# Peptides against a protein of PDB entry 4PN1, part 40

Target 1, 261 residues: chain A of PDB entry 4PN1
Amino acid sequence: KIEMNFLNKPIVPDTTKVISNFLTHYLITEPVEHVEIEAKLGTLIDLETQNRFEFPVMNETILNPEFNLRTRFESDMTASEHKYLNEFLNQAFRDSQKPGRLPFAYKHTKQVDLFYETEDNSRDKIRVSKNQSDNQVLACVKKRRVADLFLYCPNDAFDIRISISDELPVSMPSGNQQPSLTRLKDRVGYVHQEIKIDLTKTTQNDPVYDTTERHELEVEFGNIADLRDRAQKAKDGMEAPLFRRVQLFMDNVRILRREHS

## One batch from the design tools (peptide; made by RFdiffusion4, then SolubleMPNN)

Design b1_p12_4_s1 (from b1_p12_4, 6 letters changed)
Fold by OpenDDE base, seed 4:
Structure b1_p12_4_s1 (fold): chain B 261 residues (1-261), chain A 12 residues (1-12)
Amino acid sequence: as target 1 above (261 residues)
Amino acid sequence: MLSEEVLSRLTK
């Protein structure tokens, strides 16, 4: 018989603990009511060099938010990288349909996002999402970025930003109000064990700066209620369920950020 | 590990 260690008990990586603590704060301590928790693949850019940030570490590292590293996060990738990840996920989807596996769910959506300025808060915009095919309203929300946690991943193709957001449902803008911005989104969504993986091509037509296209990959906790329950248990002294869920989430992120053409 | 104080400051 093989034991996992000399205690024969699971060991929680420090990364898991740090992230779990981060999440617990915004789930329980200062709870965000309509919380969205997602990880985006991208690149930490050194503001001085405009190249990928270099830090003297050899593996996945959560950056301390107390230190200004003079970086920005670019949540984008090349079309080629995006295509490769799409193919990778398609294969993963197919493999998961085999007997004995937990299957992926798959959804392809094309939507238009219309952004409206708000009178209440000039910084936040109202986003109205509509299905491109039938123009049905999918959502009307005011999204606020609450907090970010960055992971520098020197051995992988991408760095990671974990974001806490508040997606507040709001009333539709007045009919006489024009959108300040319109984005077309082509989204391929994969769900496995309530972890959502979205590949999104966003097209934005800017009259001044021409049409821009962005390629994003997002990993999101699909069951916030469950996650909140786990976080509450953690606050009550039972951390294992939360750690397991965060570990699952991060393992999926790790798989994705390692893939490259 | 991030303290509650740090997390509070982190909040935008």
Scores: peptide ipSAE 0.236, ipTM 0.859, DockQ to the pose 0.121
Fold by OpenDDE base, seed 5:
Structure b1_p12_4_s1 (fold): chain B 261 residues (1-261), chain A 12 residues (1-12)
Amino acid sequence: as target 1 above (261 residues)
Amino acid sequence: MLSEEVLSRLTK
């Protein structure tokens, strides 16, 4: 007989606890009403060297936000890396359709995002998202970045940024307003156990820098109501449901950040 | 764990 440890019960990693604590704050303590919680794959760049950040740690590490490490996060990857991840997820999708597995859902979406200035000249712009095929409005929101948590992953292809955002639904801009920015998004979306995985190719026209293309992979909690319920239970002393959900989320992120071409 | 004070300051 084999046991997992001398108590013969699961152990919660510190990463799970720290992230759970971070999420609970913005779900329950100072709740964001229209919260979006996502992890993006990318690279922590050292502003002094302009290379990938180097820190004296040997594995996945949550960076303490109290310290200014003079870094920026680049949420971009190469086209080849993006393609590899797409192929990887396609295979995972196929494997999940087999008997005895929980299946992925798949969706391919092409949309245009139009950004408008607000009347109050706020930093936050209004984003109108439309389907490219029929010009149907998908969403009209004012998105505010609330908080970030960074994971330095020296053994993997990517570092991770976990972001809390507030996506406030707003009325459509006046018909007389012109967009200040237009972005085309080609998104391939996978959903497994209410965790959303999106591969997005973004194209933006710039009169000075020509057309720029960005490749992003994001992992998002697909059921915020359930997550908020779990966070509330955690505040009330029952942490296991929240830990399990965060563990699932992070394991999916860990799988993806290890993959490279 | 991050303190509530630190978490509050993180809010942008």
Scores: peptide ipSAE 0.129, ipTM 0.807, DockQ to the pose 0.118
Fold by OpenDDE base, seed 1:
Structure b1_p12_4_s1 (fold): chain B 261 residues (1-261), chain A 12 residues (1-12)
Amino acid sequence: as target 1 above (261 residues)
Amino acid sequence: MLSEEVLSRLTK
């Protein structure tokens, strides 16, 4: 008979603990009311070299936000990488429909995001999201980035940014206001066990600059209420439910960041 | 692991 370890009990990866602590802060301690929690695949860029950041570690590492590493995060990937991930997820979707599996849900959405300046000239813009097909308003929010946590992943195709945001519902801009920015989003969404995986192609038309297209992959917690409940339990001394949920989230992220053509 | 104090300071 083989045991898991000398305690014969599951052990929690350190990464899970760190991320769980990070999330608990913004879910419970200083709670963000309309919180969005997502991970984006991308690249940590060294500001000096403009190449991928190099750090003297050999595996997935959460960077300490107290240190200025002179990096930026680029959430864009190539069209080829994006296409590959789409095909990969399509296959995963198909496989999940088999007996004995928990199925993915799939949704394809095309929307336009209109950004408006606020009356108070705050840095945060109002985003109005509309369905491209019928122009129905999907959302009107003021999004504030609250905090970021970066993972350097030297063995994988992508690094990771986990972001906490506040998406505050707000009133529609006045009819006389023109959008300062318009973005078209073509989003393919996959949901598995209430974890959302979105592949998004964003097209932005700039009157001064050429049209730019961005390709992003995002992984988001789809059930914030459940996550908040788990975080509360963790704060109260029962950490296992939160750890399990964060572990699931991160395993999905890990699968995706390792895939490349 | 980051303390609550540090996390508060790092909040944007």
Scores: peptide ipSAE 0.343, ipTM 0.914, DockQ to the pose 0.119
Fold by OpenDDE base, seed 3:
Structure b1_p12_4_s1 (fold): chain B 261 residues (1-261), chain A 12 residues (1-12)
Amino acid sequence: as target 1 above (261 residues)
Amino acid sequence: MLSEEVLSRLTK
């Protein structure tokens, strides 16, 4: 007979616990009303060297936000890496359509994001998203980045930023307002078990980036209500449902960040 | 694990 360990019980990784605690804060303790929770693949850059950050660890580790490590996170990747991930996900999609599997959903969208200044001159801009094909308004939101948690992944192709954001639905800007910024997005979206995986090509004249076109991959919790429910249960002493959901999320992230051309 | 105090400060 084979057992998992000397207790013969599943063990929850520390990463799962730490992330679960992080999420619970913004889901339950100090709840964000219109919360978005996503992980982006990218690179932690050491501001001193301008190279990928190096830390004396040998595996995935969550960086302690109490310490300023003098890093920045670049969510961009090369076109070739992005293409590889796209092909990888396409194959995963196909495989999931087979009998006995839970299928992916797939959607390809092209949209333009128009950013507007707010009436109250808030640092957060209003984003109007429109479908490029018919100019149909898809969303109008004011997005605020609430918190970030960074994972340094020395053995993988990418590091990870987990972000908590507040996406507040707001009224459309006045017709007299001009956008301060426009961003074109070509997004391929995959959904599996309510985890959303998006590959996005973004065209923008951003002086912060050397290139006009950026390539990003993000993984997002697709069912916030369920996640919030699980987080509440965790606060009440039943952590298993939350841990399972976070584990699922992180396993998907881990699969993706290990892939490279 | 992050304390609530740290998480509060982490909030942007």
Scores: peptide ipSAE 0.346, ipTM 0.915, DockQ to the pose 0.120

Design b1_p12_4_s2 (from b1_p12_4, 6 letters changed)
Fold by OpenDDE base, seed 3:
Structure b1_p12_4_s2 (fold): chain B 261 residues (1-261), chain A 12 residues (1-12)
Amino acid sequence: as target 1 above (261 residues)
Amino acid sequence: MLSEEVLSKLTR
């Protein structure tokens, strides 16, 4: 007979616990009303060296936010890396359509994001998203970044930023208002078990600077209501459902950040 | 684990 360990019980990784606690704060304790929770693949850059951050650890670790490590997070990747991940996800999609598997959903969207100043001149801008094909309004929101949690992943292709954001639906800007910024987004979205995986190519035109293109991959919790319910249960002493959901999320992130061309 | 104090400081 084989047992998992000397207790013969599953063990929850510390990463899962820490992230679960982090999420619970912004889901339950100090709840964000229209919360978005996503992980982006990228690189922690050491501001002193301008290279990838180096820390004396040998595996995935959550950086303690109490310490200023003088880093910045770059959510960009190379076009080749992005293409590789796209191909990888396409294959995963195909494989998931086989009998006995839970299928991916797939959606390709091209949109333009228009950013507007708010009436109150708040720091956050209003983002109007429109479909590029028919100019139909998809969303109008004011997004505020609430908190970040960084994972340094020395053995993987990418580091991770987990972000809590508040996406408040707001009224459309007045017809006389001009956007301060426009971004074109080509997004390929995959959904598996209500975890969203998006590959996005963003193009931004600047009259002074050359056109910039960014390649991003993000993983998002697709069912916030369920996650909030799980977090509430965790606060009430039943942590297992939350841990399972966070574990699923992080396993998907881990799969992706390990992939490289 | 992150304390409530730390989490409060994280909020932008």
Scores: peptide ipSAE 0.181, ipTM 0.836, DockQ to the pose 0.122
Fold by OpenDDE base, seed 2:
Structure b1_p12_4_s2 (fold): chain B 261 residues (1-261), chain A 12 residues (1-12)
Amino acid sequence: as target 1 above (261 residues)
Amino acid sequence: MLSEEVLSKLTR
């Protein structure tokens, strides 16, 4: 008979605790009302070398935000990497349809994002998202980035940025207002146990810098209400439900960041 | 763990 450890009880990885604490702050302590919590795959770039950041650690490490490491995060990946991840997720989707598994949900969406300046000339733009096929409005929001937490992953293809954002629903811009920016998004979305995984190709036309295409993979908590409930319980001394949910989230992220073409 | 102070500063 095998036991988990000498206490025969689950233990919580430190990464899970740190992330859980981070999330709890923006869910409960200083709550973001329309919170979006996502992890993006990308690369931590050392501003001095313009190469991937090198830190003297040998595994997944949350970077302490108290230290300015002079890095930037690039959430882009190559088309080949993106294609590989798409194929990987497609296979995972297929496998999940088998008896005894929890199935993925799948959705392919092509949308256009229209960005508008606010009347008050605020920093945040209004984003109107429309379905390309029928031009139906999917969302109209003002998104504000609240906080970031970075994970350096030296053994994996990608580093991770976990971001807290506020997506405030707002009224549609006036019909006379022209968008300042237009982005086309080709998004393939997978949902498993209320964790959303999106592969997105974003095309942006810039008259000065030509057309740019970005390839992104993001992992998002799909049930914020449940997560907030778990975070509240954690504040009340019952941390296990939150830890389990964060662990699930991070395991999915870990799977994805290890995959490469 | 991140302190409340650090988290407050982290917030943009």
Scores: peptide ipSAE 0.195, ipTM 0.842, DockQ to the pose 0.121
Fold by OpenDDE base, seed 4:
Structure b1_p12_4_s2 (fold): chain B 261 residues (1-261), chain A 12 residues (1-12)
Amino acid sequence: as target 1 above (261 residues)
Amino acid sequence: MLSEEVLSKLTR
């Protein structure tokens, strides 16, 4: 028989603990009511060089938010990278349909997002999402970015931003109000064990700056209620369920950020 | 771990 270590007990990586603590704060301590928790693949850009940030570490590292590293995060990738990841996920989907596996769910959606200015808060916009095919309203929300946690991943194709957001459901804008911005989203969604993986192509037509296309990959906790329950248990002294869920989430992120053509 | 102080700084 092989034991996992000399205590024969699971060891929780420090990364898992830090992220779990981060999540617990916004789930329990100062709870965000309509919380969205997602990781985006992208690149930490050094503001001085405009190249990918370089830090003297050799593996995945959560950046200490107390220090300004003079970076920005680009939640974007090339079309080629995006296509490769799509093909990779398609294969993963197919493999998961085999007997003995937990299957992926798959959904392809095309939507239009209409952004409206708010009178209450000029910084936050109301987003109305509609299905492109039938123009049905999918959501009307005011999304606020609450907090970010960055992971520098020197050995991988992408760095990671974990974001806490508040997606507040709001009433539809007045009929006389025009959107300030319109985005077309082509989203391929994969769900495995309630972890959502979305590949999104976003097209934005800017009358001034021509049409821009963005390619994003997002990993999201699909069951917030469960996650909140786990976080509460963690606050009550039982951390294992939360750690396991965060570990699962991060392992999925790690798989994805390592893939490249 | 992230202290409450650090978390406060993260919150925008």
Scores: peptide ipSAE 0.138, ipTM 0.809, DockQ to the pose 0.125
Fold by OpenDDE base, seed 5:
Structure b1_p12_4_s2 (fold): chain B 261 residues (1-261), chain A 12 residues (1-12)
Amino acid sequence: as target 1 above (261 residues)
Amino acid sequence: MLSEEVLSKLTR
């Protein structure tokens, strides 16, 4: 017989604790009402070198937000990387359909996002999302980025940005208002245990720079109500449910960021 | 862990 450790109990990694603390703040302490919590795969770029940032660490590291590291996060990846991840997820989907496994759900969505200026000329624009096939409105929101947490992953293909956003539902813009920006999104979505994994190809027409395409992979908590409940329990002294959920989320992220074409 | 003070400042 073997045991996990000398206590024979599961151990919670510090990464899980730190992220759980971060999430709890925006779920419970200063709650974001219409919160979206997602991790994007990308690259931490050193603004001085314009190359991937280099830290004197040898593994996954949450960056301390108290320090301005003179970095930017690029959530874009190459088409080949994106394709590889798509193939990887397709295989994972297939494997999950086997007996004894929890199956992935799969959805392919094509939408157009129309951005409108607000009356107050705020940085936040109104986004109207429509289904490309039938022009049905999927959402009309004003999205605000609330906070970011960055993970430097020197051994993996990608670094990670965990973002807290507020997606406030708002009324449709006036009929006479024209969109300032239009984006086409081709999204392949996978859901496993209420963790959403989306591969998104975004196309944007620019009069000056022609058509630009972006490839992104994001991992999102699919059940915010459950997560909020877990966070509340954590504040009340029962941390295990939250830790388990964050651990699951991060393990999925870790799997994905290791994949390379 | 991040302090509440840091988290509050982090909020945009």
Scores: peptide ipSAE 0.198, ipTM 0.846, DockQ to the pose 0.118

Design b1_p12_4_s3 (from b1_p12_4, 5 letters changed)
Fold by OpenDDE base, seed 4:
Structure b1_p12_4_s3 (fold): chain B 261 residues (1-261), chain A 12 residues (1-12)
Amino acid sequence: as target 1 above (261 residues)
Amino acid sequence: MLSDEVLSQLTK
Protein backbone atom coordinates (compact mmCIF):
# COMPACT_ATOMS: atom_id res chain seq x y z
CA LYS B 1 0.00 0.00 0.00
CA ILE B 2 1.25 3.46 -0.86
CA GLU B 3 0.45 6.49 1.21
CA MET B 4 0.61 10.04 -0.06
CA ASN B 5 2.76 11.19 2.87
CA PHE B 6 3.54 10.34 6.46
CA LEU B 7 0.16 11.67 7.56
CA ASN B 8 -1.60 9.91 4.70
CA LYS B 9 -3.59 13.07 4.10
CA PRO B 10 -3.70 15.47 1.20
CA ILE B 11 -1.45 18.46 1.51
CA VAL B 12 -2.19 21.73 -0.19
CA PRO B 13 0.54 23.54 -2.10
CA ASP B 14 1.31 26.99 -0.83
CA THR B 15 0.34 28.47 -4.18
CA THR B 16 -3.14 27.06 -3.77
CA LYS B 17 -3.46 28.50 -0.29
CA VAL B 18 -2.33 31.94 -1.34
CA ILE B 19 -4.68 32.07 -4.29
CA SER B 20 -7.53 30.69 -2.21
CA ASN B 21 -6.96 33.38 0.35
CA PHE B 22 -6.90 36.01 -2.35
CA LEU B 23 -10.18 34.78 -3.79
CA THR B 24 -11.82 34.45 -0.39
CA HIS B 25 -11.16 38.08 0.32
CA TYR B 26 -13.08 39.29 -2.69
CA LEU B 27 -15.74 36.61 -2.48
CA ILE B 28 -16.51 36.80 1.23
CA THR B 29 -14.53 39.34 3.25
CA GLU B 30 -15.02 42.31 0.99
CA PRO B 31 -17.39 40.72 -1.45
CA VAL B 32 -17.62 41.88 -5.01
CA GLU B 33 -21.24 41.53 -5.97
CA HIS B 34 -20.86 40.77 -9.66
CA VAL B 35 -17.47 39.20 -9.50
CA GLU B 36 -15.55 37.83 -12.44
CA ILE B 37 -12.43 35.85 -11.69
CA GLU B 38 -10.10 35.05 -14.54
CA ALA B 39 -6.53 34.21 -15.31
CA LYS B 40 -4.94 35.61 -18.43
CA LEU B 41 -1.88 34.24 -20.10
CA GLY B 42 0.66 36.86 -20.96
CA THR B 43 4.05 38.27 -20.18
CA LEU B 44 5.41 40.23 -17.29
CA ILE B 45 7.47 42.93 -18.91
CA ASP B 46 10.33 44.63 -17.16
CA LEU B 47 9.78 48.33 -17.58
CA GLU B 48 13.51 48.94 -17.59
CA THR B 49 14.41 46.50 -20.34
CA GLN B 50 11.05 46.12 -22.07
CA ASN B 51 11.81 42.42 -22.13
CA ARG B 52 10.25 39.66 -20.12
CA PHE B 53 10.88 40.19 -16.47
CA GLU B 54 13.47 37.98 -14.85
CA PHE B 55 13.28 37.16 -11.18
CA PRO B 56 15.68 34.90 -9.30
CA VAL B 57 13.26 32.03 -8.86
CA MET B 58 13.16 28.65 -10.53
CA ASN B 59 9.45 27.88 -10.61
CA GLU B 60 5.95 29.29 -10.54
CA THR B 61 5.91 32.13 -8.07
CA ILE B 62 3.18 34.46 -6.92
CA LEU B 63 4.62 37.93 -6.85
CA ASN B 64 4.14 39.82 -3.64
CA PRO B 65 2.00 42.85 -4.43
CA GLU B 66 3.70 44.77 -1.65
CA PHE B 67 6.74 45.12 -3.84
CA ASN B 68 6.82 47.28 -6.89
CA LEU B 69 8.85 45.29 -9.36
CA ARG B 70 8.44 47.92 -12.07
CA THR B 71 6.64 45.59 -14.39
CA ARG B 72 3.65 45.66 -16.64
CA PHE B 73 1.58 42.74 -17.78
CA GLU B 74 0.92 42.23 -21.44
CA SER B 75 -2.09 40.01 -21.91
CA ASP B 76 -1.23 39.18 -25.49
CA MET B 77 0.50 36.53 -27.52
CA THR B 78 1.56 36.03 -31.10
CA ALA B 79 -0.83 34.83 -33.72
CA SER B 80 1.16 31.64 -34.04
CA GLU B 81 1.02 30.96 -30.32
CA HIS B 82 -2.68 31.63 -30.33
CA LYS B 83 -3.21 29.30 -33.25
CA TYR B 84 -1.23 26.58 -31.57
CA LEU B 85 -3.29 26.87 -28.41
CA ASN B 86 -6.44 26.74 -30.46
CA GLU B 87 -5.32 23.53 -32.10
CA PHE B 88 -4.29 22.15 -28.75
CA LEU B 89 -7.66 22.90 -27.21
CA ASN B 90 -9.46 21.50 -30.22
CA GLN B 91 -7.64 18.24 -29.71
CA ALA B 92 -8.40 18.31 -26.00
CA PHE B 93 -12.03 18.86 -26.86
CA ARG B 94 -12.08 15.89 -29.21
CA ASP B 95 -10.39 13.65 -26.70
CA SER B 96 -12.85 14.63 -24.01
CA GLN B 97 -15.76 13.40 -26.09
CA LYS B 98 -14.56 9.84 -25.74
CA PRO B 99 -16.33 7.43 -23.43
CA GLY B 100 -15.25 7.68 -19.84
CA ARG B 101 -14.28 11.33 -20.05
CA LEU B 102 -16.00 14.48 -18.97
CA PRO B 103 -16.71 16.36 -22.16
CA PHE B 104 -15.81 19.86 -23.09
CA ALA B 105 -18.50 22.16 -24.22
CA TYR B 106 -17.62 24.32 -27.19
CA LYS B 107 -18.92 27.67 -28.31
CA HIS B 108 -17.76 30.00 -31.02
CA THR B 109 -18.96 33.56 -30.75
CA LYS B 110 -18.34 36.63 -32.78
CA GLN B 111 -19.33 39.77 -31.00
CA VAL B 112 -18.99 43.49 -31.20
CA ASP B 113 -18.15 45.42 -28.09
CA LEU B 114 -19.25 49.01 -28.01
CA PHE B 115 -17.78 51.24 -25.34
CA TYR B 116 -19.59 54.29 -24.10
CA GLU B 117 -18.65 57.05 -21.77
CA THR B 118 -20.65 57.19 -18.59
CA GLU B 119 -22.92 60.04 -17.70
CA ASP B 120 -21.08 60.62 -14.47
CA ASN B 121 -17.79 60.76 -16.34
CA SER B 122 -16.45 57.85 -14.39
CA ARG B 123 -13.32 56.18 -15.63
CA ASP B 124 -15.25 53.00 -16.19
CA LYS B 125 -16.92 52.80 -19.55
CA ILE B 126 -20.13 51.04 -20.34
CA ARG B 127 -19.57 48.04 -22.56
CA VAL B 128 -22.39 46.84 -24.73
CA SER B 129 -21.69 43.48 -26.26
CA LYS B 130 -23.70 42.40 -29.27
CA ASN B 131 -23.72 39.32 -31.39
CA GLN B 132 -22.06 40.26 -34.62
CA SER B 133 -24.42 38.27 -36.80
CA ASP B 134 -27.83 39.28 -35.50
CA ASN B 135 -27.00 42.32 -33.40
CA GLN B 136 -28.63 40.83 -30.33
CA VAL B 137 -27.46 42.33 -27.08
CA LEU B 138 -25.43 39.88 -25.08
CA ALA B 139 -24.49 42.13 -22.19
CA CYS B 140 -24.39 45.70 -21.01
CA VAL B 141 -21.99 46.20 -18.15
CA LYS B 142 -19.55 48.44 -16.43
CA LYS B 143 -16.46 46.41 -15.74
CA ARG B 144 -14.05 47.46 -13.04
CA ARG B 145 -10.80 45.68 -12.36
CA VAL B 146 -10.70 45.28 -8.60
CA ALA B 147 -7.47 43.42 -7.96
CA ASP B 148 -4.68 41.55 -9.68
CA LEU B 149 -2.39 38.76 -8.62
CA PHE B 150 0.59 37.95 -10.77
CA LEU B 151 2.36 34.65 -11.19
CA TYR B 152 5.82 34.60 -12.63
CA CYS B 153 6.38 31.36 -14.49
CA PRO B 154 10.01 31.10 -15.56
CA ASN B 155 9.74 27.61 -16.99
CA ASP B 156 6.67 28.26 -19.09
CA ALA B 157 5.81 30.22 -22.18
CA PHE B 158 3.55 32.59 -20.30
CA ASP B 159 3.15 34.38 -17.03
CA ILE B 160 -0.24 34.66 -15.41
CA ARG B 161 -2.42 37.47 -14.18
CA ILE B 162 -5.33 36.50 -12.00
CA SER B 163 -7.84 39.30 -11.91
CA ILE B 164 -10.84 40.10 -9.80
CA SER B 165 -13.33 42.24 -11.67
CA ASP B 166 -16.71 43.67 -10.94
CA GLU B 167 -19.08 43.45 -13.89
CA LEU B 168 -21.99 45.63 -12.95
CA PRO B 169 -25.05 45.25 -15.16
CA VAL B 170 -26.23 48.66 -16.26
CA SER B 171 -28.88 50.14 -18.46
CA MET B 172 -28.24 50.64 -22.12
CA PRO B 173 -26.79 53.97 -23.11
CA SER B 174 -29.11 56.53 -24.57
CA GLY B 175 -29.90 56.11 -28.21
CA ASN B 176 -28.27 59.37 -29.11
CA GLN B 177 -24.95 58.45 -27.57
CA GLN B 178 -22.20 57.26 -29.86
CA PRO B 179 -19.64 54.70 -28.84
CA SER B 180 -16.18 55.98 -28.15
CA LEU B 181 -14.64 52.67 -29.14
CA THR B 182 -15.66 49.53 -30.94
CA ARG B 183 -13.98 46.15 -30.83
CA LEU B 184 -14.62 43.01 -32.79
CA LYS B 185 -14.13 39.83 -30.83
CA ASP B 186 -13.79 36.40 -32.29
CA ARG B 187 -14.00 34.09 -29.31
CA VAL B 188 -13.67 30.37 -29.13
CA GLY B 189 -14.83 29.11 -25.78
CA TYR B 190 -14.20 25.79 -24.14
CA VAL B 191 -15.83 24.75 -20.89
CA HIS B 192 -14.69 21.80 -18.84
CA GLN B 193 -15.97 21.15 -15.34
CA GLU B 194 -17.30 24.69 -15.23
CA ILE B 195 -13.91 26.17 -15.98
CA LYS B 196 -14.08 28.41 -19.01
CA ILE B 197 -11.19 28.69 -21.41
CA ASP B 198 -11.52 31.41 -24.00
CA LEU B 199 -9.33 32.14 -26.97
CA THR B 200 -10.11 35.60 -28.20
CA LYS B 201 -8.97 37.49 -31.23
CA THR B 202 -9.76 41.15 -30.84
CA THR B 203 -9.68 43.60 -33.69
CA GLN B 204 -9.77 47.28 -32.93
CA ASN B 205 -9.74 50.16 -35.32
CA ASP B 206 -7.87 53.18 -34.15
CA PRO B 207 -7.82 56.36 -36.15
CA VAL B 208 -4.23 57.02 -35.16
CA TYR B 209 -2.66 53.61 -34.86
CA ASP B 210 -4.69 51.89 -37.55
CA THR B 211 -6.10 48.44 -36.98
CA THR B 212 -4.67 46.46 -34.12
CA GLU B 213 -5.16 42.81 -33.41
CA ARG B 214 -4.79 41.15 -30.04
CA HIS B 215 -4.69 37.49 -29.16
CA GLU B 216 -5.67 36.48 -25.67
CA LEU B 217 -6.26 33.33 -23.71
CA GLU B 218 -8.18 33.52 -20.49
CA VAL B 219 -9.30 30.96 -17.96
CA GLU B 220 -12.31 31.82 -15.86
CA PHE B 221 -14.26 30.31 -13.01
CA GLY B 222 -17.54 29.45 -14.65
CA ASN B 223 -19.55 28.93 -11.49
CA ILE B 224 -19.11 31.86 -9.17
CA ALA B 225 -21.95 30.84 -6.90
CA ASP B 226 -20.29 27.52 -6.25
CA LEU B 227 -16.95 29.19 -5.73
CA ARG B 228 -18.46 31.64 -3.28
CA ASP B 229 -20.03 28.78 -1.37
CA ARG B 230 -16.68 27.06 -1.21
CA ALA B 231 -15.04 30.25 -0.02
CA GLN B 232 -17.64 30.65 2.68
CA LYS B 233 -17.02 27.11 3.83
CA ALA B 234 -13.34 27.93 3.96
CA LYS B 235 -14.06 30.91 6.20
CA ASP B 236 -16.09 28.58 8.35
CA GLY B 237 -13.15 26.24 8.76
CA MET B 238 -13.61 23.76 5.94
CA GLU B 239 -11.05 24.72 3.36
CA ALA B 240 -10.79 21.54 1.31
CA PRO B 241 -13.57 22.26 -1.20
CA LEU B 242 -12.10 25.64 -2.04
CA PHE B 243 -8.59 24.26 -2.31
CA ARG B 244 -9.75 21.55 -4.67
CA ARG B 245 -11.49 24.02 -6.92
CA VAL B 246 -8.54 26.37 -7.00
CA GLN B 247 -6.22 23.45 -7.69
CA LEU B 248 -8.35 22.41 -10.63
CA PHE B 249 -8.35 25.92 -11.97
CA MET B 250 -4.62 26.29 -11.62
CA ASP B 251 -3.88 22.93 -13.16
CA ASN B 252 -5.77 23.98 -16.25
CA VAL B 253 -3.83 27.22 -16.33
CA ARG B 254 -0.57 25.34 -15.91
CA ILE B 255 -1.35 23.05 -18.81
CA LEU B 256 -2.05 25.96 -21.09
CA ARG B 257 0.91 28.11 -20.17
CA ARG B 258 3.30 25.27 -20.91
CA GLU B 259 2.15 24.90 -24.47
CA HIS B 260 4.08 26.62 -27.20
CA SER B 261 4.62 26.26 -30.93
CA MET A 1 -0.68 34.29 3.34
CA LEU A 2 -1.89 37.74 2.50
CA SER A 3 -3.60 39.58 5.29
CA ASP A 4 -6.82 41.43 4.78
CA GLU A 5 -4.84 44.61 5.07
CA VAL A 6 -2.55 43.64 2.24
CA LEU A 7 -5.41 42.40 0.13
CA SER A 8 -7.29 45.62 0.61
CA GLN A 9 -4.34 47.46 -0.84
CA LEU A 10 -4.80 45.54 -4.06
CA THR A 11 -8.14 47.17 -4.63
CA LYS A 12 -8.05 49.46 -7.62
Scores: peptide ipSAE 0.031, ipTM 0.668, DockQ to the pose 0.123
Fold by OpenDDE base, seed 2:
Structure b1_p12_4_s3 (fold): chain B 261 residues (1-261), chain A 12 residues (1-12)
Amino acid sequence: as target 1 above (261 residues)
Amino acid sequence: MLSDEVLSQLTK
């Protein structure tokens, strides 16, 4: 017989606690009404060197926002990396369909995002998302980035940005209004235990610059209501449910950021 | 754990 430790009780890593606290703040303390919580794979770039940031740590580390480390986050990867992750997730999907496993759900969507200026000329644009096949409106929102939390991952292919956003549903722009920007998205979505994993190829035409293509991988909490409930329980002194959900989320992120060709 | 003060600084 073996035990987990001398208390024979599970312990919670600091990473889980810090992220849980971060989420609790924007779920409960200063609640974002239409919150989106996602992690993006990318690279922390040192603004001084324009290379990947180097910090004297040897493992996954949440960067303290109190320190200006002079970094930027690039939420992009190469086409080959993106393809590899797609193949990896496809295999994971297939394996999850086997007896005794919890299955992935899979969805492939091609959409167009139309961005419109607001009447008040606010910084936040209205985004109308439509299905490319039938032009069905999927969403009409005004998205505001609320907060970011960065994880430096020196041993992995990618660093992580966890973002809190407010996606406010808004009415459709006037029919005579023209979009200021059009973006094509080819998205492959996987859902496992209400954690969403999206691989997205984004094509954007710029009249000044050549057509740009971005390759992104996003991990998102798929059940915000449940997460908010867990966060409330945490504020009330029962932290375990929140920690478990955050741990699941982060484990999925960790798997993905380690995979590369 | 992050303080409310630190978290508030993250708000954009």
Scores: peptide ipSAE 0.028, ipTM 0.617, DockQ to the pose 0.126
Fold by OpenDDE base, seed 5:
Structure b1_p12_4_s3 (fold): chain B 261 residues (1-261), chain A 12 residues (1-12)
Amino acid sequence: as target 1 above (261 residues)
Amino acid sequence: MLSDEVLSQLTK
């Protein structure tokens, strides 16, 4: 007979606890009303060297936000890396359709994002998202970045930024207003157990820098209501449901950040 | 750049 440890009880990784607490803060303690919680794959760049940040750790490490490490996060990846991840996720999708598995859902969307300045000249722009095919309005929001949590992952291809954002629905800009910026987004979305994985190719026309493309992969909690409920339970002393959900989320992130061309 | 492979499979 084998036991999992000397208590014969499951334990929770410290990473799970830290992230869970981070999420609980913005779900329950200081709740963000229209919260979006996502992890982006990217690279922590050392501002001094302009190379990937080097930290004296040997594995996945949550960086303490109280310390200014003089880094920036680049959520962009190469086209080849993005393509590889797309192929990887396509295969994962196919495999999940097999008997005995929980299937992925798949959605491919092409949209245009139009950014408008606000009347009060606030930092936050209004984003109008439309389908490229029929010009149907999908959303009109002001997105505010609330908080970030960075994970340095020295053994993997990518570092991780977990972001808390507030996506406030707002009224459409006046018809006489012109967008200050237009972005085309080609998004391939995969959903598994209410966790969304999006591969996004963003094309932006810039008069100065010509047309630029960005390749991003993001993992998002697809059921915020459930997550909020779990967070509330955690605050009330029942932490297991939240820990399980965060663990699932992070395992998906860990899988993805290890994959590269 | 993004693959339509899966989409194509779903539409067949």
Scores: peptide ipSAE 0.007, ipTM 0.429, DockQ to the pose 0.013
Fold by OpenDDE base, seed 3:
Structure b1_p12_4_s3 (fold): chain B 261 residues (1-261), chain A 12 residues (1-12)
Amino acid sequence: as target 1 above (261 residues)
Amino acid sequence: MLSDEVLSQLTK
């Protein structure tokens, strides 16, 4: 008979614990009311070299936020990488439709995001999202980035930024206001076990700067209420449900960051 | 694990 280890009990990776603790803080301890939790694939750039940072580690490592490492995170990838991931996810979608599997859900969305200055001159802009086809308003929110957690992944194609955001629903801006920024988003979304995986092509137009295009992949917790419940249980001493959910999330992230053209 | 003190510093 084979056992898992000398205790014959499952072991939770430190990464899972650290992330779980991070999430618990912003779910329970200092709760963000309209919390969004997502991981983006990208690259940690060394500000000195402008190349991908080289930390003296050999595997996935959560960076200690207490240290200013003089890095920036580029939440972008090449068009070819993005296309490859799209094809990969399409195949995963197809495979999940087979008997005995839990199926993906799929949605293709084309929207325009219009950013407006706030009446109170807040740093955060109001974002109005509309469907490109019929201009139906999908959302009107003020999104604030609350916290970031960075994972350096030297063995993978991408590094990871996990972000906590507050997405506050707000009233529509006045009809006489003009957007300060416009983003066109072509998004393909995959949902598996309430984990959302989005591939997004973003075109940004502003009156001052040149048009920018970005290719992003993000992984998001699709059921915040459940996650919050799990986090509360963790605070109460029952950590397993939270660890399992975070592990699922991170496994999906790990799969994706390893895939490249 | 990060302490609450450290985590609180992450808030922007």
Scores: peptide ipSAE 0.029, ipTM 0.602, DockQ to the pose 0.125

